# Designs tried in a protein design run: peptides against a protein of PDB entry 6O8C. Part 161

Target 1, 262 residues: chain A of PDB entry 6O8C
Amino acid sequence: VGLRYEKISLPKIHPRYDLDGDASMAKAVTGVVCYACRTASTLLLYQELMRKGVRWLVELVKDDYNETVHKKTEVVITLDFCIRNIEKTVKVYEKLMKVNLEAAELGEISDIHTKLLRLSSSQGTIESSLQDISSRLSPGGLLADTWAHQEGTHPRDRNVEKLQVLLNCITEIYYQFKKDKAERRLAYNEEQIHKFDKQKLYYHATKAMSHFSEECVRKYEAFKDKSEEWMRKMLHLRKQLLSLTNQCFDIEEEVSKYQDYT

## One batch from the design tools (peptide; made by RFdiffusion4, then SolubleMPNN)

Design b2_p24_2_s3 (from b2_p24_2, 13 letters changed)
Fold by OpenDDE base, seed 1:
Structure b2_p24_2_s3 (fold): chain B 262 residues (1-262), chain A 24 residues (1-24)
Amino acid sequence: as target 1 above (262 residues)
Amino acid sequence: KELEEKLKEIEEKTKKWEEELLKE
């Protein structure tokens, strides 16, 4: 779940010269762009924290993978040892049968051998699954975290700083418009300056909002969506690893039942 | 371990019997 932010829009800017209206409009614009600056900063922080979380989760899942591989290896060694011992036993009983000695237990031992071989065959499936997981976690794999460095906004983009510069320009004009309003009437030259400043305000405001929407919000949303998708896949992968580990334990338990015969 | 020892004993007896059968 990503950060919630409110959609902001610029007030309508009327071309009509009105000292009271222009001051009020400039105040509103200042507030909107100020909110954009703060929001951009918050969105950036969220993304930076998420990137840290992504890196952490990658390492965690790699550790889980290594643990599963280790457990599988242990089970394979145990199973192979058990199979070898049972095979020796089978050979002895087969010889006994050939010489008409007591071989009543041969059937039972042979059945155990068959079961162990079936368990051994299942190891191939586990291995294949582990290889698939490894490939997905590898560089360039489906679960690579390269997107976290590409998607979204970064401190290096200087989005907050850029917005702050525009906010400073807007704020300066707003303060001038407050003064102009207090004068109630401007001389011709001052009126012309006011009109020019209003145009500048418009350009700064539109630039700020465009930058905020396109470079901050849009990229943030893309990052958020990508992160959520990736996170779901990673959690699913962890469950798969757990399942494989449990399968190894099940095999180990089954093998332990036959240790008395080895 | 006990089973392995018994199996070794059986294997030895079996070898002995096989050798006797081959002599006939």
Scores: peptide ipSAE 0.007, ipTM 0.306, DockQ to the pose 0.002
Fold by OpenDDE base, seed 5:
Structure b2_p24_2_s3 (fold): chain B 262 residues (1-262), chain A 24 residues (1-24)
Amino acid sequence: as target 1 above (262 residues)
Amino acid sequence: KELEEKLKEIEEKTKKWEEELLKE
């Protein structure tokens, strides 16, 4: 989910000297560049908030991972203990069976032992999955958040401030053109100044729009795309962790059924 | 949740700016 912004373009600037047209054009240019400044600021804020969110989510997922590892370890210990106890019981009953005592119960205990061994085998798969998740979350892994510091725009780039300077220059020219329009006719020297200011306005406007497009919008879009991709992967990983946790709980529940034999 | 709320606020502000630009 990214910010929706309109693709903005500068109005056509006619080279012909026209006081009414030039004032109207300058007003429109001021509006467009003003929008660019505000948009650049908003895009920067979005990215900074997302960077904070990314850092928070990384820590959250690491905590989830550690909890899952802890739960898995607990289950492994419990399961191993249960298996050892059942194995002792099996040995006792095997000895008794040689004397034709308690033979009927041996089959049930042996079945429990087999089930526990199957559960133990599943722990290897869980461990492998956790190791994979750990590798992905590790520095240099597929889910590393290094992109969040590299991609996009940053406050240190001073993009908004640079655009604001250009906007101020454009706004000054606009106000002059508004005054020129009110005069209806300019003296020759004032007309020449107006023409030069129009050239300056064009220069500032094109510089602003180029900077906005290349240094703000393009980099923001790259950041947005990376963030969306990374977020999808992180959400999927969290689902995997939840699944592994649930598997551990399921195993624990099954083991608890056999505690009477331990 | 807080991040989502802030993002929604930014989106709403952006839409208002777009509307203002279109009125000029």
Scores: peptide ipSAE 0.012, ipTM 0.454, DockQ to the pose 0.014
Fold by OpenDDE base, seed 3:
Structure b2_p24_2_s3 (fold): chain B 262 residues (1-262), chain A 24 residues (1-24)
Amino acid sequence: as target 1 above (262 residues)
Amino acid sequence: KELEEKLKEIEEKTKKWEEELLKE
């Protein structure tokens, strides 16, 4: 679930000297850039939380994988043991067949042997699937979490702090414009300072909004998209692991039916 | 284990039958 934020734009800045208008404009600009700062902070927090979630999920899936591997190994051992026992039985019955005795029993044992061999053959497929999953989870694999460290914004980028500095500059000018408005009229020198400050305000504001859009929002959106895709793939992988586990249990159950003969 | 016991029993019976067949 991505954070919803409103697209904000700077108000139009009129070049005309107007103490009332300039104060109002400066107030509006301050509000917009303040919102950008808050939004940037929220977007950063979201990404940091998602990174923690990604790490947690990776460990969870690795645990699931290991459990599946262990179960598969157990089943293989059991199957191999059962097959070896049945093969011994088959050899005994083959000797009996030389004297035309117990042909029906030999047929039954041979059928069991064939079934066990089929079960054993399925283990190769399970193994190959597990290897594929392992390769995908490995460093450099398709499901590696390296993207989580590379994509998006990070605290080390200090984007929020940079925006805050610009906001502080803007706020100072706004407060000055509020004072200027209260004076109703400025002397020539103060008027010139006001005009220069208005230009500074514009530059700070445009810099803030550009930084917000390019370094915060855009990178966040890229991170979000990648995270969603990765999460879907990981969930699918977990389902695959569950399927493999169930296959192992099914094999074990079938083998248990024949253990009464071993 | 039960299968192993049965197999041993079958093996013993088979040996006896082989011995009987060799006597005839």
Scores: peptide ipSAE 0.009, ipTM 0.318, DockQ to the pose 0.002; fails the geometry check
Fold by OpenDDE base, seed 4:
Structure b2_p24_2_s3 (fold): chain B 262 residues (1-262), chain A 24 residues (1-24)
Amino acid sequence: as target 1 above (262 residues)
Amino acid sequence: KELEEKLKEIEEKTKKWEEELLKE
């Protein structure tokens, strides 16, 4: 569930000179840009936390993979040992069968041998699946986390700081407009300065909102979408690993049944 | 373990039988 943010828009700026209206407008603009700064900071923090989470999950899945590979290797060794022992037994019984001694036992051992060989063949499928998973987790694989470093916003972009600078400029003008409002009437020169500052306010506000929308929100949304997609794939892969682990345990259990005969 | 013991027993019997066949 991504961070929900409210779509913010700048209030309408009227070109008419109005000390009360301009002070109110400036207050509203200050509020909007302040919200943008806070939101940008929150979005950045979310992304940084997600990047840490992604790295953690990658390492976790790699560990799970290694454990599965280890278990598979143990099963292969055990299975191969069991097969070799059964093959020796089969050879002995084949020699005995020439002497008409124990045909029924040979049939049972032969069946066990056949079953073990089938289990051995299934290991090839497990190995292929593990190789596929390994390839997907590789640095150039489909589940590489390189996107997490490329997508979204980063502290190095200094988006929050840039917005803060604009907010400071806007806030300064707002405080001046509060003073102007308190004066109720401005001299001609002060009126001209007020009008000029109003234009500056508009410029800074527009720049802030543009930067927020294009550099913060848009990139965040792209990061979020990519992260959700990647996360779903990773969770699916983890389930596949669990399935393979269970298959290894199943094979081990089957082999253990035959070890009691050895 | 039981199978190994039986296999050893069978191997011993087979060896004895082979020795008897070679004495003919």
Scores: peptide ipSAE 0.006, ipTM 0.304, DockQ to the pose 0.002

Design b2_p24_2_s4 (from b2_p24_2, 9 letters changed)
Fold by OpenDDE base, seed 4:
Structure b2_p24_2_s4 (fold): chain B 262 residues (1-262), chain A 24 residues (1-24)
Amino acid sequence: as target 1 above (262 residues)
Amino acid sequence: EELEKELEERRKEYEKWREELEKE
């Protein structure tokens, strides 16, 4: 779930000299750019928190993977031991069969041996699945977290600080326009300065909004989309690991039924 | 875009005026 922000736009700037209108416009511009600064900060914080969450989830999934591998290894050892014991029993019964003893029991043990060998072959598919998961989690894999470091906005970009500088310039002009409004009439030179400051205000505001849209919002949205996709894939992978773990438990349970024959 | 061009022209005029005032 990403942060919702309101689409902001600059107020219409009229080219005509109007002290009351210019002060009101400057106030509105200040408000919009202030919102952009706050929003940029919030978007940055969200991304930083998500990066921490991504790292945490990667470690969690790696732990789950290691536990599954450990369980699989235990099952393989148990299964191999059971197979070896059954093979010894088969050899003994084969010798007894030469003396015409216990042919029916030999058939049952042989069937158990065949079943155990099938279970052993299924371990190969589990191993292949684990290898696939490992490859996906490995550096350069499809589920690598390298995108989290590359995509979006970062504190090092200083986007919030850049916007704050522009906001400060805009705010200064706004306060001057508030003073100009209070004077009601300006001398010719002061009027020219006011007109020039209005141009500066427009320039700073446009620069701020462009920077906000292109360097903050757009990059955030790209990060958000990638993070959501990655998160869905990671959750699916965890389900796959759980399935593999359950398969290992099922095999262990089945093998335990045959331990009485060993 | 037209407003930006007009603002830029006015800026240039102001800069010239400022330079003239600094010389007096």
Scores: peptide ipSAE 0.024, ipTM 0.432, DockQ to the pose 0.050
Fold by OpenDDE base, seed 2:
Structure b2_p24_2_s4 (fold): chain B 262 residues (1-262), chain A 24 residues (1-24)
Amino acid sequence: as target 1 above (262 residues)
Amino acid sequence: EELEKELEERRKEYEKWREELEKE
């Protein structure tokens, strides 16, 4: 999971004055920094898309949670009603048993009552689990999405624009070096300008690569790692919610079997 | 004269940079 990018490095810059070599070097540098700009843009886009995905997933899980809570509440009401009805029936049979020996039917109803009480006790565990899930999803909880806003790179950082400015400067020098190469020999003043521009090229290139590595790539990797960890936890949480929902359905189904006795 | 001084300064900076690169 994540964007694959190639690790780029600047070509070797020879300090010797060489019009042909300098033009070739400048071309290569332009290519590398151009790749850095494109990659930075792609990495930024990926992170923005992931942030949208994170927000979407949070809302989805919250909806799942609310549905589970609603289902649990419905089951609790139904179960409590069934228990109360069975208890009334037990009391009636106990009174009848004083007059008529209907011990077998009373035993069956008593067993049903015991089973229903066990089902009711399981609701406490479900409630505790739901509370735990709620706490984890709450602001400041372990599954909060605050990291998505803090980690990585953002459009406001203007990393792509900064790299583009450096690329423009490098490109201008490259075009000048092409012209210088075509002249084959430069006058003294033009030679000095060429040497100075070569130095500028080096500084712009190194600045671009440092910025790319430190402000784009490293932050992206941190964001990626955090997102993967968070995503695994969220998926696990969704599975837990589904399990709780299924438990509620199972209880409801079992209760429905005993409704004929109420 | 001012241009020559500036060019000389740039040359010196370039030479320092060259020396640093040669040491690597």
Scores: peptide ipSAE 0.030, ipTM 0.492, DockQ to the pose 0.802
Fold by OpenDDE base, seed 5:
Structure b2_p24_2_s4 (fold): chain B 262 residues (1-262), chain A 24 residues (1-24)
Amino acid sequence: as target 1 above (262 residues)
Amino acid sequence: EELEKELEERRKEYEKWREELEKE
């Protein structure tokens, strides 16, 4: 899960003055930093898309929760109604027995009552589970999406733009080195400028790679890891909600079997 | 003369940089 990117490193920069070598090196450095810029942009885009996905999933799960709560409430009402009716029936049959009327069905009705009471007790467990889920989804809960806003890189960080600036500087030096290469020999002053530019290129490249690794890649990886963990938890939560919903349906089905006695 | 001084300073910086790279 996540975007795969290639680990990039700067080519070895030889300190020796060599017009051909320096031009080739500068070209390679330009390529590497260009890749870093593109990769940083892609990583940023991925994170932004994931943030949208996270928000969407949160809303989806909240809807699922509300539906489950609604279903649970419906079942509780139905079950309570059924219990009350059965209790009335039991009382009637008990009175009939006292008058020596045959109440052959009393035992069966009493058993149904007992079963219904057991079902009612299970509602407490469902309620507790729903409360737990609610707490987890609540602001500040374990499944809050606050991490999505904190972790990773953001457009406001301007990481891509910063890298692009460095790339532009490097590219400019590369083009100069290409010109220098075309000149078989440089005058003393031009040679000194070339050496100085080579130093600048090194510093720009190092800065770019450091920024890329520390501010782009590292933060992306942290975001990715956090997102994967959170996603697993959310999927598990959805499974729990589904289970609770199914339990409600099971109870409803069971209660429906006894409606003829009410 | 000012340009020569700047060039000399840059040369010294480059030499330091070169030495650092050679140590790696």
Scores: peptide ipSAE 0.028, ipTM 0.492, DockQ to the pose 0.790
Fold by OpenDDE base, seed 3:
Structure b2_p24_2_s4 (fold): chain B 262 residues (1-262), chain A 24 residues (1-24)
Amino acid sequence: as target 1 above (262 residues)
Amino acid sequence: EELEKELEERRKEYEKWREELEKE
């Protein structure tokens, strides 16, 4: 769920000289560009917070990975020890069979040995899965967070400050147009200045809206889409790690049943 | 005279801008 913002557009600017209309237009333009500044600031803040969240999630998943690796290592040691003990027992019973002892007990121990070897084979699959996860989390991997530093807008871009400068210029013209309106009629020279300022206002407003749409909104949307995709993949990865951990616990439980024979 | 020249330049720029707005 991303930030909701309203699509804004500049009001229609009439080319006709009209002190009342020009003051009203300038007020509306000031409002629109002010909204763009505030929205750009909010979008920037959201992205900065998301970048912090991404870094936090990476560390959390790395911790989950390390815990899974630790558990896997523990189970491998226990399983290998159990296999070695069962193999010694099998050798002893094979020697006893040469002296006419019951084949049934040897069969049961051999079956346990076979089951333990199957469990050992499953550890190889878990190891391969952990290696894959490690490669994906590593620098340059598919789940690297480098995109968070590249995509979107950054404070160093100074987009909000650039928009604020344009807003200040527009606001100054708006205040002058309010004064012009109060005079009801301007002298020829003052009228020409008013017309020139109207052109400047249009230029600043157009520049502000273009900058807002191209450098703020578009980059934000790209960042948002990338972040949602990445977070979904990270959550799936955490579920995979949990599954691997549970498999290790299942193997440990199964091995514990056979430790009484060692 | 210098002020009149500057005002005439601004008038020409405004008229060009006006023509562009009418095309939109």
Scores: peptide ipSAE 0.029, ipTM 0.493, DockQ to the pose 0.777

Design b2_p24_3_s1 (from b2_p24_3, 9 letters changed)
Fold by OpenDDE base, seed 5:
Structure b2_p24_3_s1 (fold): chain B 262 residues (1-262), chain A 24 residues (1-24)
Amino acid sequence: as target 1 above (262 residues)
Amino acid sequence: MEREEEERREEEEFEKFLEEVEKE
């Protein structure tokens, strides 16, 4: 679940010279851009925390994979040993059968051998599944975490700092407009300065909002979407590993039933 | 590559803009 933020927009800027209106507008613009700065900071922090979480989860899943591989290997060794022992037993009983001895026992042992061979074949499927998982977790695989470093915003982009500079400029103009409002009427030269500052305010505000939307919000949303997709895939993979582990335990348990015959 | 170069150019333009604003 990503961070929720409110869509912000600049207030309407009227071209008319109005000291009261311009002060109010400048205040509103300052508020909007201030919110953008705070939001950008929060979005950046979220992404950095998520990147840490991604790295942590990758290592966790790799550990789970290695544990599963280890368990699989153990079971393969045990199973192969059991098969070899049963095969030796079968050969002995086949020789005894030539003299009409132990016919019933031979049938039972042969059935066990058949079951063990089936279990061995299932190990091949587990191996294939583990190889698939390994390929997905490998560098360049479908579950590689390279996207976490590429997508979204980073501290090095200095987006918050850039927005803060623009906010400072806007705030200065706002404070001047408060003073202008208090004067009630400006001299011609001061009026012209006020009009120029209003244009500058608009420019800075527009630049801030464009930067916020394009460099902060858009990139964050892309990161969020990719992170959610990747997380779902990783959780599914963990379930697959658990399933494979359980299959190994099931095989081990079944093999243990036949150890009395070896 | 082309998108990264475009993003870099936009960033450089924005940095120049900020430098100009700080000088005013």
Scores: peptide ipSAE 0.019, ipTM 0.499, DockQ to the pose 0.022
Fold by OpenDDE base, seed 2:
Structure b2_p24_3_s1 (fold): chain B 262 residues (1-262), chain A 24 residues (1-24)
Amino acid sequence: as target 1 above (262 residues)
Amino acid sequence: MEREEEERREEEEFEKFLEEVEKE
């Protein structure tokens, strides 16, 4: 999910000296660059908020991981205890069979032992999955958040301030062109100044649009795309952790059924 | 030539101004 912005373009700047046309053009340019400034500010704010969200999500997933590891550890302890008790019971019954006692109970206990060993094998798979998740979340892992600090625009880039300076220069020229229009006719010297200011306006406007497109919009889009990809992977990982937790609960429930035989 | 040199000087002055704003 990203911010939508309108595509902006500069009006055509005619080389012809025209007080009315130049004032109208300057007004339009001022409007476009003003929009660029506000948009750049909004795009920056969005990225800063997203960076906070990324950090928050990383911590949340780490907490989920730790909870899953804790639950897995509890189940392993319980399962190992149950297996050891069943093995002791099997040994006792094997001794009793030598004294002509019925083997029916031994068969049942042996079946339980086999089932517990299968459950223990599944714990190995859970452990491997947790190790994979840990590696992905580790520094330098596939789900590291280093991209959030590298991609996009940052307050330190001063993009909004740079655009604001250009906007101020453009606005000043616009106000002068509005005055020039009101005079209806300029003296030769004032006409030359007007022509020169028009060139400055073109320069500032072009610089503003280039900066906005290349340093604000392009970098924002790159950040947005990277953020969306990373977010999808993180949400998938969180679902995987939940699945592993549920598997641990299922194993715990199965083990509890066999504890009555120990 | 003289006009291009003046435009270049103004561009350089403007870049210096932007650098000053970046330091604040």
Scores: peptide ipSAE 0.022, ipTM 0.525, DockQ to the pose 0.046; fails the geometry check
Fold by OpenDDE base, seed 1:
Structure b2_p24_3_s1 (fold): chain B 262 residues (1-262), chain A 24 residues (1-24)
Amino acid sequence: as target 1 above (262 residues)
Amino acid sequence: MEREEEERREEEEFEKFLEEVEKE
């Protein structure tokens, strides 16, 4: 999970005045910063899509939770009904036993009653587990999705736009350096301008790369790591919910075996 | 000195420009 991108670095900028070298360097810088702009855009898009996916998954897991709670409630009602019926039967047979009748049947029904009470106790454990899951999914819980809004880069950061501005400045200098190269020799004043523009190019390039690295890449990686961690926890939670659902089905099946005695 | 001052001015102007882009 996650986008792969190539590690980019600025070419070495030589301090020596060289029209051919400077044009080539400027071209390379333009290419690198252009790649940074495109990469930043792609990384942003990925994060926005992931945020949508996170929200979707939260709702899905909430639905799974509600389904499990519903099933648990159904089983509790069925179990309670069965227990009440068995208790009535036990009372009847106890009265008959006082008259020296039906002792064997009373023993069997009493054993069933004991088993049903054990199943009822297990429902308490399921309830506790569901409450724990609910707390984890709640706002401020361990599985809250607040990180998705805090981590990473956002459209409001305008990182792509900022990089594009720097790219425009760099590109302008590159085109000038192409012209300078074509002249083969510059007059003194134009040479001084070229040297100054080379410094500007360096400044813009370093600023672009710093911004890309610190504000785009680093934040993206933090978002990616957090998303992967959160996703693993959410998937585990879904497995826990499935386990609880299966436990409810197992209890329901066992209760059904005793319904013939009620 | 004059060159360093010009570079500083350009940096400040560029930062102001970036701030304007952020506001849009």
Scores: peptide ipSAE 0.024, ipTM 0.537, DockQ to the pose 0.048; fails the geometry check
Fold by OpenDDE base, seed 3:
Structure b2_p24_3_s1 (fold): chain B 262 residues (1-262), chain A 24 residues (1-24)
Amino acid sequence: as target 1 above (262 residues)
Amino acid sequence: MEREEEERREEEEFEKFLEEVEKE
């Protein structure tokens, strides 16, 4: 479950000169942009933590893969050895049968040989599956983690810092509007400055909200969706590796039953 | 390509704006 955040919007800014209304509006704008800064910081932190998690999971799955490959290799060696020994035994019994010896024993050994060859064929399927998994985990593969470095927001983008600069400007104007409100009436020149600052406030606020929505929220949502999809695929791959490992153990167990004939 | 270039231009304009604001 991703981070939950509230939908924010700027208050309506009235064009009318009103010291009380303008101070109240500026306070509300400051609150909204402050929330945007905090939210952007939280979203960034979440993504950085997820990137660490992605790297960790990749290494874990690579370890699982290597263990499976190792087990598969052991089984192949054991199986090949068993097959070679059974083939030697079959040749000996075939020679003995020419001298009117026990046909029943040859039949049993031949059946074992056939079973071992079937197990060897299954090993080929395991090898193919491991190769597929390796290709998916390889650089440029379908499960590569390159997207985690590309998608979303990054500390280098300085989105939080950019929003903070805008917040500082807005806050300064808000404090001035509080002073203006306390004066109850401004001189003509001060009134013109107040009106000009109100325009600046609006400009800073709209820039902050646009930057927050387009560069922080949108990119975060894209990162989140991609990370969830990738994570599901990686977990499925781990289950596949476990299945392959279990198949190797099953083959090894079956081969062990025939080792007494070798 | 065109959209990425537009996004880059918007970011550059925003950076210039921030620099101007910081100088006040």
Scores: peptide ipSAE 0.020, ipTM 0.505, DockQ to the pose 0.024; fails the geometry check

